# Ledger of designs, part 134: peptides against a protein of PDB entry 6IDX

Target 1, 380 residues: chain A of PDB entry 6IDX
Amino acid sequence: KELAKLSADVTFATEFINMDGIIVLTRLVESGTKLLSHYSEMLAFTLTAFLELMDHGIVSWDMVSITFIKQIAGYVSQPMVDVSILQRSLAILESMVLNSQSLYQKIAEEITVGQLISHLQVSNQEIQTYAIALINALFLKAPEDKRQDMANAFAQKHLRSIILNHVIRGNRPIKTEMAHQLYVLQVLTFNLLEERMMTKMDPNDQAQRDIIFELRRIAFDAESDPSNAPGSGTEKRKAMYTKDYKMLGFTNHINPAMDFTQTPPGMLALDNMLYLAKVHQDTYIRIVLENSSREDKHECPFGRSAIELTKMLCEILQVGELPNEGRNDYHPMFFTHDRAFEELFGICIQLLNKTWKEMRATAEDFNKVMQVVREQITRA

## One batch from the design tools (peptide; made by RFdiffusion4, then SolubleMPNN)

Design b2_p16_8_s2 (from b2_p16_8, 5 letters changed)
Fold by OpenDDE base, seed 1:
Structure b2_p16_8_s2 (fold): chain B 380 residues (1-380), chain A 16 residues (1-16)
Amino acid sequence: as target 1 above (380 residues)
Amino acid sequence: SLQEKLSSVAKSLRSK
């Protein structure tokens, strides 16, 4: 206990480290000798002293053995561990993951996100916070391939559900530390959209052009069989599609694929439009037809609006940016649905369409409408 | 024991 308290002092830490004191602490953990009276209390103070000593940055985290990692991971994976040991073990694992890619690799082999999710089902908000912090560290330090696997895994759906039910909808106020970890998790989750946000549409890719054609079909030919492939359409059919793409509010009415060549938001805007058209078909059709029937120059250009809104949402959600240590702003809605970004887009595009009408906007007012919509989204 | 080593290190630090 006294050692743990003194280890916070840099002068004491330096002298203790110079005496190989930290090696003695690591060996105590490695030995796993449960035979001592008050082992749990002694171990909790040992782990505290170890953390405080390592926080001085005098010793590299790479000094820890695989046996040490296995012991610490064992305290997290075992169901019947003292809360004080569990808390410190989560913090040590977080620090190891954050400070060393080599340690991340070893830890990622010893623990699963599923094991960490079990620590979210407790009433202790501190344990929940450290469990999310470790999940965030693992997600931050994961290679891009593994981040996508973590995103697609049942673990992410389950994680969101558990966070929503046990943390956000809990009967306790969310503390600043938990709010920060929820913010970090949110930012890291939205960073998975970066690939699509930075994917430029190929205007020569037929499969991508078929998505734009499907948007047209859903809006204007909702009763028509999807088997009407855009075959070698006569010039009249091409002229018809150009009119339809104008009515959809694309900037390039001849080749709407060109509107998706800017990154950001690239293909992510097309993904959002297609999601809206398929999942919220009535809302999509209503928005498109309501603006396409206008001859008064007050039509809201859906295609342009969807692209710029997707870009704006990426900016607001800081897609591709690292989490900021000073921020605690999390949005509960992102834990409510598997496709929460696309659902947010669907809400915001309706807000944009409403705001456009209320302002009696024209194409010249476009940027002004987008500013008002940005303010509305950021105040909600 | 490891505890004796820890106690020895702690005592050594108090004696400086």
Scores: peptide ipSAE 0.000, ipTM 0.392, DockQ to the pose 0.020
Fold by OpenDDE base, seed 3:
Structure b2_p16_8_s2 (fold): chain B 380 residues (1-380), chain A 16 residues (1-16)
Amino acid sequence: as target 1 above (380 residues)
Amino acid sequence: SLQEKLSSVAKSLRSK
């Protein structure tokens, strides 16, 4: 106990480390000797002193043995009643993952996100916070392939559900530390969109062009009498499509693929449009047809609006930025759905279309409408 | 001295 308190002093820590004191602490953990009277209390102080000593950055985290890692991971992965040991073990694992890629690899073999989710189903918010912090550390340090797998896994869906039900909707005020970890998890989740946001459409890629054609098909061919099969020649079809792409509100209605060559938002805008068209088909068709039937120059250009809205949402959500220290602003809605970004897009595109109508906007007012919509989204 | 306290703590940790 006195050692743990003194270990917060950098002068004491330096002298203690120079006396190989930290090696003695690691060996106490490695021994796992439960036969000592007051073992749990002594171990809790040992782990506290170890953390405080390592926090000075004097000793590399790579000095720890595999036996030490296995003991600490064992305190997290095994059913233990001692909350004090569990809390410190989670904090040690977090620090190990954050400070060493070699330790990350070893820890990722010893523990699963599923085991960490069990620590979210408790009434102790500090345990919940450290469990999310460790999940965030593992997510941050994971290779890109594993990061995507973690995000797509049933474990991540379950994680969001557990966080929503046991943390966010809990009968307890969320502390600043928990709010920060929820913010971090949210930022890390949205950073998975960065690749698509920075992916340029290739105008020569037929598969990508077929997605734009599918947007046209869903908007215009679903209500068209099947008797008007476009049997007329290839040139009439091209001219027809140019008109349809104009009605869809693309800036380049001759070659809509060119609208997706700008990054950001690149292909992410097309993903959002396709999601809206497939998942919220009635809403999509309504928005497109309401604006395609207008001859009064008050048509809201859907394609242009969807692209600029996607870009705006990426800017608001800081997609591609690392989590910032001291931020604690998280949005509970992003824990309610697996495709929360695309659902947010679907809400915001309806808001944009409504705001456009209310303002009686024309194409010249486009930037003014977008500014009003930005203010509406950021105040919500 | 701080060193004597440190040595005492280190000795106490080694004896357990």
Scores: peptide ipSAE 0.000, ipTM 0.388, DockQ to the pose 0.020
Fold by OpenDDE base, seed 2:
Structure b2_p16_8_s2 (fold): chain B 380 residues (1-380), chain A 16 residues (1-16)
Amino acid sequence: as target 1 above (380 residues)
Amino acid sequence: SLQEKLSSVAKSLRSK
């Protein structure tokens, strides 16, 4: 107890480390000897002193043995562990993952996200915070190939549901530390969109062009009487599609694929448009047809608006940026749905279309509408 | 001294 308190002092820490004090603490953990009276209390103070000493950055985290890692991971995976030991064990594992890629690899073999999820179902917010912090550390330090698998595990309805029900909708105020960890998890989740945001459309890729054609089909062929058999001329068909792509509000009416060559938002804008068209078909058709039937120059160009909105959402959500220590702003909405970004896009495109109408905007007002919509989204 | 206390604590931790 006195050691744990004194370990926060850098002068004491330096002298204790010079006496091989950390090595003695690690050996106490490695021994696993439960036979001592007050073992749990002694272990909790040992782990506290170890953390406080390591936080001075005097000793490398790589000094820890595989036996030490297994003991600490054992305290996290066992169901009947003292809360004080569990909390410190989660914090030690987090620090190990953050400070060493070699320790990350060893820890990722000893613990599962499923085991960490069990620590979210408790009434202790500190345990929940350290469990999310360790999940975030594992996610941040995962290789790109494994990061997608972890993201799929986070996209598993279970983790989101547990965070929503046991953390966000808990009968207690969320502390700043928990709010920060929820922010970090949100940022790391949205960073998975970076690949699609930076992927340029290939105008020569037929499969990508077929998606644009599907957007046209959903908007216009669902209401077209099947009696308009496409007349035999390839030129008449191209001219017809140019009109449809103009009505869809693409900037390049002849070749809409060119609108998706700009990165950001690249293919991510097309993914959002296709999601809206398939999942929220009535909303999509309404937005397109309301603007395609106007002759008053107050048409909201859907295609251009969808692209610029996707880019704006990526900027607001800081897609591709690392989480910063000073932020704690998270959106509970992102824990309610598996495709929360595409759902956010679907809400925001309706807001944009409404704002365009309210402003009586023309194509010249486009940037002003986007600025107003940005302010509306960031204040919500 | 702080060193004597540290040595005493280190000895106590080794003897347990």
Scores: peptide ipSAE 0.000, ipTM 0.404, DockQ to the pose 0.019
Fold by OpenDDE base, seed 5:
Structure b2_p16_8_s2 (fold): chain B 380 residues (1-380), chain A 16 residues (1-16)
Amino acid sequence: as target 1 above (380 residues)
Amino acid sequence: SLQEKLSSVAKSLRSK
């Protein structure tokens, strides 16, 4: 206890480390000797002293043994561990993951996100916070190939549902530390959109062009009997499609694929448009047809609006940016739906279309409408 | 002194 308190002092820490004191603490953990009276209290103070000593940055985290890692991971994976030991063990694992890629690899082999999820189902917010912090650390330090797997494990309705039900909808106020960890988790999850945001459309890719054609089909042919097979591409049909792409509000109504060559938002805008068209078909058709029937120059260009809105949402959500220290702003919607970004897009595109009408906007007012919509989204 | 505290702590850690 006195050691743990003194270890917060940098002068004491320096002298204690110079006396190999930290090695003695690691050996106490490694021994796992439960036979001592007050073992749990002693261990909790040992882990506190270890954390406080390591937080001075005097000793590299790489000094820890595999036996130490296994003991700490064991305290996190066991169901009946003292809360004080569990809290410190989660914090130690987080620090190890954040400070050493070699320790990350070892820890990722010893613990699963599923084991950490069990620590979210408790009434202790501090334990929940450290469990999310460790999940975030593992997510941040994961290789790119493993990030998608972790996201899929997160998108497994379970983690999201548990956070929603046990943290966000808990009968207790969310502390700043928890709000920060929820923010971090949100940022790390939305960063998975970066690949699509930075993917340029290939105008020569037929499969990508077929998606644009499907957007046209859903908007204009949804009431037409499927028996009207897209017959031979006569010049009259090409001219018809050019008209349809103009009514869809593409900037390049001759070759809409060119509108998706700019990154950001690249293909992510097309993904959002396709999601809206398939999942919210009535909303999509309504927005498109309402603007396509207008000859008064007050038509909202859906295609252009969808692209610029996707870009704006990426900017607001800081897609591709690392989490910032001191931020605690998270969107509860992210925890309510598996495709939260696309659902947010679907809400925001309706808001944009409404705002466009209310402003009686023309194509010249486009940037002003987008500015108003940005303010509406960021204040909601 | 800090040194006496360190020595006391070191002794306590060695005796466990």
Scores: peptide ipSAE 0.000, ipTM 0.416, DockQ to the pose 0.020

Design b2_p16_8_s3 (from b2_p16_8, 6 letters changed)
Fold by OpenDDE base, seed 3:
Structure b2_p16_8_s3 (fold): chain B 380 residues (1-380), chain A 16 residues (1-16)
Amino acid sequence: as target 1 above (380 residues)
Amino acid sequence: SMQERLSSVAAKLRSK
């Protein structure tokens, strides 16, 4: 207890480290000997002193043995009643993952996200906070392939559901530390969109062109009587499609693929448009047809609006930026759905279309409408 | 000295 308190002092820590004091603490953990009177209390103070000493950055985290890592991971992965040991073990694992890629690799072999999710199903918000912090550390330090797998896994859907039900909708106020970890998890989740946001459309890729053609098909051919299958020659079809792409509100209505060559938002805008067209088909068709039937120059250009809105949402959500220390602004809505970004896009595109009508906007007012929509989104 | 106190604490940690 006295050692744990004194270990917070940098002068004491320096002297204790120079006396190989950390090696003695690590060996106490490695021994695992439960035969000592007051073992749990002694271990809790040992782990506290170890953390406080390591927080000075004097000793590399790579000094720890595999036996030490296995013991600490064992306190997290095994059923344990001692909350004090569990809390310190989670904090040690978080620090190990953040400070060493070699330790990350070893820890990722010893613990699963599923085991960490079990620590979210408790009433103790401090345990919940450290469990999310360790999940965030593992997610941040994972290779890109493993990050994508973690995000797509049923475990991530379950994680969001557990966070929503046991943390966000819990009967306790969210503390600043928990709010920060929820913010970090949100940022790390949206950073998975960065690849698509920075992917340029290849105008020569037929599969990508087929997605744009599918958007046209859903908007215009789904309501057209199948009897008017355009049996006429390839040139009349191309001219017809140019008109349809103009009605869809693409900037380049001759070659809509060119609208997706700018990054950001690149292909992410096309993904959002396709999601809207497939999942919210009635809303998509309504928005497109309401604007395609107008001859009064007050048509809202859907394609252009969808691209610029996707870019705006990426800017608001800081997609591609690392989590900032001291930020604690998280959005509970993003824990309610698997495709929360695309659902947000679907809400915001309806808001944009409504705002455009209310302002009686023309193409010259486009930037003013986008500014008003930005203010509406950021105040919500 | 602080060193004697540290040595005493380290000795107590080794003896447990």
Scores: peptide ipSAE 0.000, ipTM 0.322, DockQ to the pose 0.020
Fold by OpenDDE base, seed 4:
Structure b2_p16_8_s3 (fold): chain B 380 residues (1-380), chain A 16 residues (1-16)
Amino acid sequence: as target 1 above (380 residues)
Amino acid sequence: SMQERLSSVAAKLRSK
């Protein structure tokens, strides 16, 4: 206890570390010797002293043994551990993951996000905070492939559900520390969109062109009997598609693929459009057909609007930016749905279409409409 | 909050 308190002093820490004192603490953890009277209390103070000593940055985290890592991971993975030990063990693992990629690899082998989710199902918000902090650390330090797996896995759906039900909808006010960790998790989740946001459409990629064609098909052919054979002459088809792409509100109605060559938002805009068309088909068709039937120059260009809205949402959500320590603004809506960004897009595109109508906008008013929509979204 | 208004907008848009 006294050691744990003194370890916060940099002068004491320096001298204690110079005496190999930290090695003695690590060996105490490694030994796992439950034979000591008050083992749990002694261990909690040992872990506190270890953290405080390591926080001075004098000793590399890479000095810890695999036995130490396994022992700490064991305290997190076991169902019945003292809360004080669990809290410090979560903090130690977080610090290890954040400070060393080699330790991250070892820890990622010893613990799962599923095990950490169990620590969210408790009434102790501090334990919940440290569990999310460790999840965030693992997510931040994961290779891109593993990070995507962490985000797409059933574990992430379960994590979101548990956070929503046990943290956000809990009967307790969210503390600043928890709000920060929820913010971090949200930012890290949105940063998975960065790849698609920065992916340019290849106008020569047939699969990507087929998505644009599918958008056209859903909007204009969904009610037309498939019996109109694909045999009408290639030129009439090209002219027909050019008209349809104009009605869809693409800027380049001859080659809509060119509208997706700008990054941001690149292919992410096309992903959002396709999601809307497939998941919210009635909404999509309504938006497109309401604007395609207008001859009064008050048509809301869906394609252009979808692209610029996707870009705007990426800017508002700061997609690709690292989380900062001073922020705690999270949106519980993003924990309610797996495809929360695409659902947000679907909401905002309807808002945009409404705002366009209310403003009696023309194509010249486009930027003004987008500014009003930005204000509506950011004030929301 | 951005969430309450987005949720309100979402609710209003789903109710139409």
Scores: peptide ipSAE 0.008, ipTM 0.493, DockQ to the pose 0.021; fails the geometry check
Fold by OpenDDE base, seed 5:
Structure b2_p16_8_s3 (fold): chain B 380 residues (1-380), chain A 16 residues (1-16)
Amino acid sequence: as target 1 above (380 residues)
Amino acid sequence: SMQERLSSVAAKLRSK
């Protein structure tokens, strides 16, 4: 207990480390000797002293043995561990993952996100916070392939559901520390959009062009059988499609694929448009047809608006940026749906269309409308 | 607020 308190002092820590004191603490954990009276309390203070000593940055985290990692991981994976040991073990694992890629690899072999989800199903918000913190650390330090796997896995859907039901909708107010970890998880989840945000459309890729054609079909030919093969387009059909792409509000209404070559938002804008068209078809058709029938120069260009809105949402959500330690602003909606970004886009595009009408905007007012919409999104 | 809009959408997503 006294050691744990004194370990927070850098002078004491330096002297204790110089006396190989940190090695003694690690060996106490490695031994796993449950034979001592008050073992749980003694171990909890040992783990506290270890954390406080390591936080000085005097000793590399790479000094820890695989046996130490396995013991700490064992305290997290076992269902009947003392809360005080569990809390400190989660914190140690988080610090190990954050400070060493080699330790991350070893820890990722010993612990699964599924095991950590069990620690979210408790009434103790401190345990929940440290469990999410460790999940966030594992997600942050995972290689790109593993991050995508974590995001696409049933585990991530389950994680969001458990966080929503046991943390966000819990009977306790969310503390600042938990709010920060929820923010971090949100940022790390949105960073998975970076690949699509930075993917340029290939104007020569027929499959990508077929998506743009499908947007046209859904808007204008919703009852027409798709069996009319797109291939026999006479010059009259090409001219018809150019008119339809103009009515869809693409900047390049001759070749809409060119509007998706700019990154950001690249293909992510097309993904959002396609999601809106398929999942919220009535909303999509309404927005397009309300503007396509206007002859008063007050038409809202849907295609251009969708692209610039996607870019704006990426900027507001800081897609591709690392989480900031000073922030705790999380949005509960992002835990309610698997495609929360696309749902947010679907809300914001309706807001944009409304704001455009209210402002009686023309194409010259586009940037002013976008600025008003930005303010409405960020203040909302 | 964005939170209220997000909550209203969450409510709509529950009602579907």
Scores: peptide ipSAE 0.008, ipTM 0.442, DockQ to the pose 0.023; fails the geometry check
Fold by OpenDDE base, seed 2:
Structure b2_p16_8_s3 (fold): chain B 380 residues (1-380), chain A 16 residues (1-16)
Amino acid sequence: as target 1 above (380 residues)
Amino acid sequence: SMQERLSSVAAKLRSK
C-alpha cells in the first residue's frame, strides 16, 4: 500500500527502479502464490505499484516475461477475480498493447474479445471502461487482416447490444473516461470505411457499372409498364439511359461512373446509394421521382447530393483519422444498427432533400444547402 | 531517510 502510493512520485520511482524494485514486483506476480494471508490485497497493491512505476516511462514494457503476461491475462479470464485485481489487470494489458507490438501479439493469443465482453455486463463502470479501453487498444494495434476480423466481431450484434444495454442505457451517468472510450471505439469502427472511401471507380469495370444500372432499374423500371419493350436500337437505349442518369441527378449523365472517380468519397458513395435503394427502396424511389418530375429548376440532384453528402459525413466522422485524447463525443445511434453509417446516410439524404425544398434551392445554391445541412448534422 | 524506507520495503519484499 505504501509502495503503491510512493510509486506515483518520479523521484521514488527512479530510485526504486535503480534498485531493481520493478523486477521484484514482476516476480511476485509471476510466482502466483495464493497461500499468503491477504494475497488479494497484496496483489492489488503490487499491480498498482507496477502501473505507477511503468507510467513514468523509465522502463520499457518489453521487459515483462511471458509468465507475467499469462498471469495478468489469467486474472482477466478467470470468472471469480477480485474487482481491484481485474481493474488493474485490464489497465496493464491495455498499456502493454499500446506500448509494444510484440506484447500485443502475445496478449492476442492469451485473451479473446469474447472474454472482455463478459466484463461489460457488470455494474462497475470502471471495469467496463478498462474492458472497452483494452478492446480499443487491441483494435488499434491489430494488423489490417485481423482488424477486419475484430470489426466483424464488433459488427456482431452481441458486442453492440451489450454496450448499448449495459453501458449507454445504464441507469448511471456516463463518465468522461467511458465517453472517451466509446468515442475511440466509434472512430476505429468508422476507419474501416477508409478503404471504400479511397477506392476509385473504374469506368471500364462492368460489375461496377452494373451497380449504377441497378440504381436506374430500381428507380425507373419498377414503375415502367412492361409494354415499353426497349426499342432494338443501341443508340436509342443509350439516349434513354442518359435521360435516366440525368433524372438520377448524376453530374456526368453520359457516364455516371466518372462521378465516382473522385476520392474521397469514391466507391463508398455508391455503396450508400445501393444500400438506400435496396434496404429503403420506398424512400429512394420517392426522393428520385419527386425531384425527377420537377420542371421548375428546383430539383435536388440525388446522385451529386449523395456523393457530396457521403464526403461530408466522412469529414464529420473524421474517417481515416486517429482518435484524439481530448474528445468524448460519441453517438448512441452507431451502437443500434449493424450498418449504422449507411443508415445515417439514409437519414441525412432525407434531411438534405427537405432542406433543399425549404430553401427553394436551385443548382446554384448547392454549396449553400450543403453548408446548412452540415450545421444541422453537427448540432444534432 | 527515503533510502532507508526503500531498503526496508525492498527487504520486506525479499522476505515474503
Scores: peptide ipSAE 0.000, ipTM 0.374, DockQ to the pose 0.019

